# Ledger of designs, part 13: peptides against a protein of PDB entry 9IZ0

Target 1, 345 residues: chain A of PDB entry 9IZ0
Amino acid sequence: ITCLGSNGHTYKQLVKGGNDDLRQDAVMEQVFEQVNGFLRSYRKTSQRNLSMRTYKVIPLALKTGVIEWVQDTIPLGEYLDSAHKVYHPKEWSLSTCRKLIAEKQMEDLETRLKVYDLVCRHYRPVFRHFFLESYADPVQWFTTQTNYARSTAVASVLGHVLGLGDRHGQNILIDKTSGEVIHIDLGIAFEQGKKLPVPECVPFRLTRDVVDGMGITGVEGVFRRCMEFTLETLRREEDSLLSVLEVLRYDPLFSWLISPLRRMKKQKMQLENFNQPESGNITTDASRDPKIQRNNVSGESEAERAILKVRQKLSSTLSVEASVGELIRIAQDPSYLALMFCGWS

## One batch from the design tools (peptide; made by RFdiffusion4, then SolubleMPNN)

Design b1_p8_7_s1 (from b1_p8_7, 5 letters changed)
Fold by OpenDDE base, seed 4:
Structure b1_p8_7_s1 (fold): chain B 345 residues (1-345), chain A 8 residues (1-8)
Amino acid sequence: as target 1 above (345 residues)
Amino acid sequence: EVSGLPFP
């Protein structure tokens, strides 16, 4: 929809209706605003303008709300599919790559690694071109690429700490003006991505294209240092962050678990991405309600486990540099990436 | 709903 503001400006807004609970998105955006407060208060992060980019989410009903339309953005996945066709027209299509990984999803790790490596050889990164195409001025190019690396670093640390799942290329927007990343569709948090039909095994999205967007330094320099400063800030503000999450423990509207409906929707979307449309009437016999043993795991015990995991991720047992180094390693490790959903790489 | 294609 387009709304006329009281200031006379027109605002595009996304009305989302259906089975997605926008309350989870709205709450996560509030957590990000609190974290942005911490990042502004700490000299090392404030000097770099480190922030999680936020957007407004207004839940209107249990299953309906309004989302701020983030202007001048593109989904990372939309850009990269388009750019790959331009820059690597002789390489495999994204559809071919997905099919090959999908066909091996039930195979052993060694077989999956071989297919992942094969796909990587036939589908090279292109995201560096976003900055080269979008910014003719070298200062703007450098600034926007720096902003990308900074915002990706903040989002990576915060995404790991909060256990954000479902970080596919359509859930990551790129701001065409600033180069910053905006994470959308926040309804999979607190490691509930590990409960998807294909578990998310990496701490955050650090695929080859995500790294390629950082330019010649890759993960080194701006990205790594901004991750370190972000994690240092979050460790310093651990009690403040945990206090924000404890308030959510008592919010009767906040779900610490992936909803059965959202899990089923993700399962369906994963299965649809495996099947080319052969016109087989899969009569979805919706009658097999999997008796999800409602283990009445009290929502409280799930909140407590989620908060405990956040605390564990903020542990000072390892240095900030060692912790960030390990996170970067795991996020790029082919042994984890090859286990991901065929779309992840 | 754009099915989240997790590549690229």
Scores: peptide ipSAE 0.017, ipTM 0.565, DockQ to the pose 0.216; fails the geometry check
Fold by OpenDDE base, seed 2:
Structure b1_p8_7_s1 (fold): chain B 345 residues (1-345), chain A 8 residues (1-8)
Amino acid sequence: as target 1 above (345 residues)
Amino acid sequence: EVSGLPFP
C-alpha cells in the first residue's frame, strides 16, 4: 500500500497477511533499538556509527501487519543472481548449483564437501561489483563499502547472540545509498534455525559473496574490528540486554519456539524448490491451525534456555578477539556450509 | 516464491 503521511510525503508500506507472525519481527526490532542505544553510548562503537539498521513493524493481528517498506534497497540474493549472470555468464546458473547440492542433501559429509567445492569453483563471488557499479566517486565507494562491513559486523554479532536464523540472501537487504545491510523476517530467533528441516549450523551468514563485498581485506579489515567492538559493547551491557529479554519472557505475544506452521512452510519451500524451481505464489490456506495449547510451562522453560544461551554467548571466558576469531572461523567453515540448505550457500 | 539464493 502507499500511505500519505501528515508531512505530505508518500510512504510505501508492505501489508503482510496469512501465516507470518509479525509480532516476533516487532519485538526483535525493539531489541535492536535497545542495542543501538548501547552502541551509541560506547566510545569505540559510537565513533564508528555502529548500529543495527531497523524498520517499523506494526502487527495488526496474529497473522497480519504493516511493515515499513525500506526504500532504495535490494535483497542481497536478487543482486547476486543478477550480478552472476552479468560478470560470470559462462559459470553455472544458480538453479544448477542448487540442484547439485540438493541431489546430495542425504549423502555423507565427504560427498557434500566435494559437491560444495565443485560448485564453488563454478560459481565465483561477485558482490564486490555492487560497490564498483553503484558508486563512481571513490570517496562514496570507500564510505559505502566501509558501511557495509560495519553493518554486517553488527548484524553478525547480534545474529549470533540472539540466535537469528533464516539468514538467506532474500532476508538481507542492501541499502543502495549507504551500503548498509538490513535484516528482515526476524521470526526465527534464539537458535530455532537449528530446528528447521535442514539445521542452520553457522552463527551468522558469512558466505564468499558476503566476504567479497568487504573488499580486498575481506574479514581481516573493518569487519573483524567492528565485530570485536560490538561484542565488547554487548558484554559491557549484558545485564541491560538480559533485562530486555526477561521482559519478553512474560510477553504472551512473543514465541520462543518456531511455529509448526512456519516450520512446515519452510519444509514445503525446501521440497518445492527441489521439484519445481519456477512455480508461483503458494497461497497456503491458513484455515486449519490446530489449537496449539501453549503449555505455559513449556514456553517459560524455552525462554529460560534462550536467555541462558544469550548469557553464555556474552561470557568473558574467552577474549573478545578470540571469541570473534572463532565465530568468523565457524561461519566460513565448508564443513558447516556444505551441510546447510541449498538456499543458504 | 522468494527462494533464498543458495550460493555464498
Scores: peptide ipSAE 0.023, ipTM 0.581, DockQ to the pose 0.158; fails the geometry check
Fold by OpenDDE base, seed 3:
Structure b1_p8_7_s1 (fold): chain B 345 residues (1-345), chain A 8 residues (1-8)
Amino acid sequence: as target 1 above (345 residues)
Amino acid sequence: EVSGLPFP
């Protein structure tokens, strides 16, 4: 829909209905707006305009809401698939790479590492080209690449601290005007990505293409420093952030757990990406609701565990530099990346 | 064009 604002501007909005609960997305966007307040108040982050890019989500009912349409964006995964065909036309297709990783998904770590390395040699990063092709002016190129590295750093720290999952290339938009990242589909948070059929074992998405977009300095430039300043700000504002999360503990509309339906939907989407369409009409009779024994873990006990994990990630036991260094190491470690879903690469 | 949808 398109709405006319009281300011005379037209706003495009998505009306979403069906099986997706937008209440979690709306709450996560509210948490990001509070964090953006902390980033604006702290000198080291404010002087760099560090922020999490947000969009408006308005839940209207249990399964219906209005979402802001983020103009001038492209999904990272859509750009990368297109750019690979242009810049590396002799390399393997994304479908070939996904198939090879998928065929080894149940194998040992050593076999999965060999296949991941093999794929990496035949599918080289291209995301640097986004900035080179989109911005002919050197000042715009440098500014947008800097904005990308800054926004990715903020999103990486927040994604780790809040335990954001399902960070595949379709759930990360790139703003074509600013170069900033926008994270979408926030319905997997508080480490519930570890409960996916293929567990997420990295703190955030830092794939070779995500690094390639940072330019010649990679992670050692703007990105690392902006992660450090973001984490320093979140540690300073720990009590304020935890107080915002404690309000959600008592919200009966907030789910600290991935819903069984959302888990099954993500499982199907993962399995469908493994199977080439052999034309088998598997009428999955969806009528067998397995009586998943609701282990009556009170929603309060899951909220408490989630808040305790946030507190642990904000711990000052390690320096900011040491903590960021370890996060960057783990997020790029082939031993973790080779365990990820084939659509993560 | 699914450009600018927070959700497909």
Scores: peptide ipSAE 0.006, ipTM 0.481, DockQ to the pose 0.061
Fold by OpenDDE base, seed 1:
Structure b1_p8_7_s1 (fold): chain B 345 residues (1-345), chain A 8 residues (1-8)
Amino acid sequence: as target 1 above (345 residues)
Amino acid sequence: EVSGLPFP
């Protein structure tokens, strides 16, 4: 929809309806706004303008709301598919590579690693080209690539701590002006991604293309240092962050659990979009949701477990550098990446 | 479309 503001400006907005509860997105955006307060209060993060990019979410009903349209953005996955066709026109198509990995989804780790490595040799990273194409001025190029590495570092730490799932290339927007990342569709949090039929085994998205966008230093430059400063800030503000999450424990509208139906639907939509040729609008009327009685007792125990896991991830048992080093290692480990869903790219 | 390889 397009709304005229009281200031005379026209605002594009997304009306989302269906099985996605936008209250979870609205709550996560509120948590990110609080974390942005902590990042502004700490010198090491404030001097680098570290923030999680936020957008406005207005839930209107249980399954309907309005989302701010983030202007001048592109989905990471949309850019990567387009750029790969331009820069590597002799390599495998995205559809070919997805097919090969999906065909091996039920095989052993060794077989999946061989297919993953095979795909990696026939589909090279291209995300460096986003910055080279978009920014002809060297100062603007350097600034936007730096902003990308910074925003990706903040989102990676915060995504790990809050256990954000479903971080596929369509759920990560790139701001064409600033180079910053914007994470959307926050409906899988507190490690509920591990409960998908293909479990998410990485702490955050750190694919070869995500690293390629960081430039020549990859993860060892701005990214690692900004992860360290972000984690140091979150550890310092642990009690403040936990207090924000405790308010959500008492919100009867917040769901700490992904519904089995939403779980199955997200994965079916990932598989069905794999088999459809370019033919239009099938409105599948999924109108028969059985009234699952919300056992309130199960929600409180899951909230407590979620908050405990956040506390455990903020533990000072390891140094900030050691913790960040291990997170980066796991997020790039082919043994975890080869186990991911064929749509995780 | 959920565009992507698993992790190219």
Scores: peptide ipSAE 0.017, ipTM 0.614, DockQ to the pose 0.120; fails the geometry check

Design b1_p8_7_s2 (from b1_p8_7, 6 letters changed)
Fold by OpenDDE base, seed 5:
Structure b1_p8_7_s2 (fold): chain B 345 residues (1-345), chain A 8 residues (1-8)
Amino acid sequence: as target 1 above (345 residues)
Amino acid sequence: EVSGVPLP
């Protein structure tokens, strides 16, 4: 919809209705605004304008709400699919790569690694071209690439700490003006990505194209340093962050668990990607919720486990540099990436 | 029917 504001400006808004619970997104956006407060309070993060890009989410009912339309953005996945066709027209299509990975999804790690390596040789990174195409001025090019590396670093640390899942290329927008990343569809948090039919085994998305956008220094430049400053800030504000999460523990409307419907939708999408080319709006009529016996693991026990995992990720047992180094290593490790869903490639 | 257009 388009709304006229009292200020005379027109605002595009998305009205979302159906099966998605917008309260999860609204809460995660509130947590990001609090973290942005912490990032503004410390010199090391404030001097670099480190922030998680946020958007407004207004839940109106259990399954209905209004979302701010993030203007001047493109999904990372949409750009990459288009750019690969232009820059590497002799390489394999994304559909071919996804098919080969999917055909080996039930095989051993060694077989999956061989197929992942084969796909990597026939599908090379292109995300560097986003900055070269969009920004003819060298100062603007350098600024936007720097903003991309900074925003990706903040999102990677926060995504790890909060256990954000479902970070595929359609759930990551790129701001065409600033080069910053915007994470959308926040309904998989607190390590619930590990409960998907294909578990998410990486701490955040750091694929070859995500690294290619960082320029010649890759992860060893602005990205690593901004991850370190972000993690240092979150460790200093541990009690403040945990206090924000403890308020959610007592919210009877907040779900610490992935919904059965969302698990089933992801399972169906994973199974359908084995059998058919990308065709058509699946309106799944939600009228038959099978009475899955709620094993009364109290919602309180799952909240406590989620908060404990956040605390463990903020532990000072390792230095900030060592912790960031290990996160970057795991996020790029082919042995984890080859185990991911074919839609992550 | 509010067809939820996915965010692009």
Scores: peptide ipSAE 0.000, ipTM 0.422, DockQ to the pose 0.069
Fold by OpenDDE base, seed 4:
Structure b1_p8_7_s2 (fold): chain B 345 residues (1-345), chain A 8 residues (1-8)
Amino acid sequence: as target 1 above (345 residues)
Amino acid sequence: EVSGVPLP
């Protein structure tokens, strides 16, 4: 919809209806605003304008709401698919890569690693070109690439700490003006991404294209240092962050678990993203409802487990530098990336 | 303050 504001400006808004509970997204955006408060209060993060980019989410009903249309953005995955066709027209298509990974999804890790490496050799990173295309001025180019690395660092730490899942390239927007990342569709949090049909095994998305956007320094420049400052801030504000999450424990509207419906929807979307339509009526007989043993694990016990996992991720057992180093290592490890739906870009 | 514009 397009709304006319009282200021005479027109605002595009996304009305989302049907099966998505926007309350999860709205709550995660509130958590991000609180974290942005911590990042503004801490000298090391405030001096760098570190923030999680947020957007407005207004739940109207259980399955309907309004989302702010983030202007001047593009999904990372949309840009990468288009740019790859331009810069590497002789390499494999995204569909070819997806097919090869999907065909080996049930194979052993060694076989999956071989196919991942093969895909990586025939699908090279292109995301550096986003900044080169968008900004003719060298200062603007450098500023936007720096903003990208900063915002990606904040989002990576927060995504890890909160266990944000479903971080595919369509759920990460790039702001064409600032170069900042905006994470959308936040309804898979607290490690529920590990319960997806293709489990998320990485702490955050740090694929080759995500790194390529950071320019010549890759992860060793602005990104690593901004991750360190972000994690240092979150460790300092641990009690404040946990207090915000404890409020959500008592919110009867907040779900700490991925709903069966959302899991099934994400399963279909994953299958549809693997299958370009050759017109084969695969009547998937949806009649095998696996009796999800509703272990009536009280929603309270799952909230407690989620908060405990957040606390564990904020642990000072390792230095900030060591913790960030390990997170970056795991997020780039082919042994995890080969298990993902699209770990190569 | 999120000034919710009242729906007409």
Scores: peptide ipSAE 0.000, ipTM 0.408, DockQ to the pose 0.020
Fold by OpenDDE base, seed 1:
Structure b1_p8_7_s2 (fold): chain B 345 residues (1-345), chain A 8 residues (1-8)
Amino acid sequence: as target 1 above (345 residues)
Amino acid sequence: EVSGVPLP
């Protein structure tokens, strides 16, 4: 829809309806705005303009709402699919690589690693080209690549701390003007990605293309340093962050658990993407909502466990540098990446 | 549904 603002400007907005609970997205965006307050108050992060990019989410009902249309963006996955066809036209298609990983999804780690390595040799990173194509001026190129590395660092720390899941390339937008990342579809948080049929084993998305966008320094440049400053800020503001999350514990509308229906839908989409080419409007008749007696007691215990996990991730047991070093190592480890859904490659 | 599964 297009709305006329009280200021006389027109705003494009996305009306979302269906099975997605926009209340979780709206709450996560509120948490990001509070964290952006902490990042602005701390000298090391404020001097670098470190922030999580946010957008407005207005839930209107249980399964409907309005989302701000983020202008001048492209999904990372849409860019990568198009760019790979241009820069590597002799390499394997995205569909071929997905099929090979999917065919080995139930095999041992050694077999999955061999297939992951094989796919990596036949599907090379291209995301560096986004900055080279979009910015003719060297200063703009350097600035936007720096903004990308900074925003990716903030999103990686926040994504780990809050346990954001489903970080596939369609859920990560790139701003074509600033180079910053924008995370969308925040409906898998607090490590609920580990409860998917194929568990998410990495702390955040740090695939070869995500690293390729950082330029020649990769993770060892602006990215690592901005992760360190972001984590240092969040550790300093731990009590403030936990207090924001405790308010959500008492929100009867917030779901600390992935819905069994959403889990089954992700299961079915994972299974159906194994077996069928291109054809089928599946009108899933959503009419049989089993009356899940939400025992209020189960929701409170899961909220407490989620907050405890956030506190554990903010622990000062390791230095900031050691913690960030371990997170970067795990996020790039082929042994974890090869265990991911064929969608994380 | 943007079921964009991104490869490695």
Scores: peptide ipSAE 0.018, ipTM 0.546, DockQ to the pose 0.185; fails the geometry check
Fold by OpenDDE base, seed 2:
Structure b1_p8_7_s2 (fold): chain B 345 residues (1-345), chain A 8 residues (1-8)
Amino acid sequence: as target 1 above (345 residues)
Amino acid sequence: EVSGVPLP
């Protein structure tokens, strides 16, 4: 829809309807705004303007809402597919890479690693070109690449702490003006990504293209240091963050579990990205949702487990530097990336 | 062309 604001400006808005519950997205955006408060109050993070980029979500009903249209953005995955065709026209297509990974999905780790390495050799990173193409001025180029590394660091720490899942390249927008990342479709949180048909085993997305966008220093520059400052801030504000999450424990609208319907939808989208659309109108009359008697007791126990995992991730048992070092290592580990749907880009 | 990225 297009809305005329009271300021006379025209705003594009996305109306989402159907089977997606936007209440989780709206709640996660509220958590991000609170975290942005902590990042603004702490000297090391405020001096760097560290923030999670947010967007407005207004749930209207159980399966309908309005989402802010984030202007001047592109999905990371859309840019990467387009840029790869331009910069590496002799390399494999994204569809070829996806097919080869899928054909080995049921094989052992060694076989999957060999196919992942093969795909990586025939699908090289291109995301550095986003900054080189978009910003002819060296100061703008450096500023936007720095903003990308900063925003990716914040999103990586916060995504790990909150257990954000479904972080594929279509769920990560790049702001063409600032270079910042915007995470969308927040309906997989608190490690429910591990319950997807293809389990998410990494703490956050740190693929070769995500690293390539950080420039010559990769993870060892602005990114690592901004992860450290973000994690230090979240550890300092642990009680404040946990208090915000405890409010969600009592929200009957918040789902601490992935719904079976959302799991099936994500499974179909994974499979349909492999098969040409045979136009079978399977009108699955989804009207017979069996009355999942939400035993309130089961929801509360899942909320408590989720909050306990957040607390554990904020533990000071390891230094900030050691914790960030281990997170970066795991997020780049081929043994985890080879198990994912699109771990090569 | 306004590349309106449809949110998934």
Scores: peptide ipSAE 0.000, ipTM 0.419, DockQ to the pose 0.047

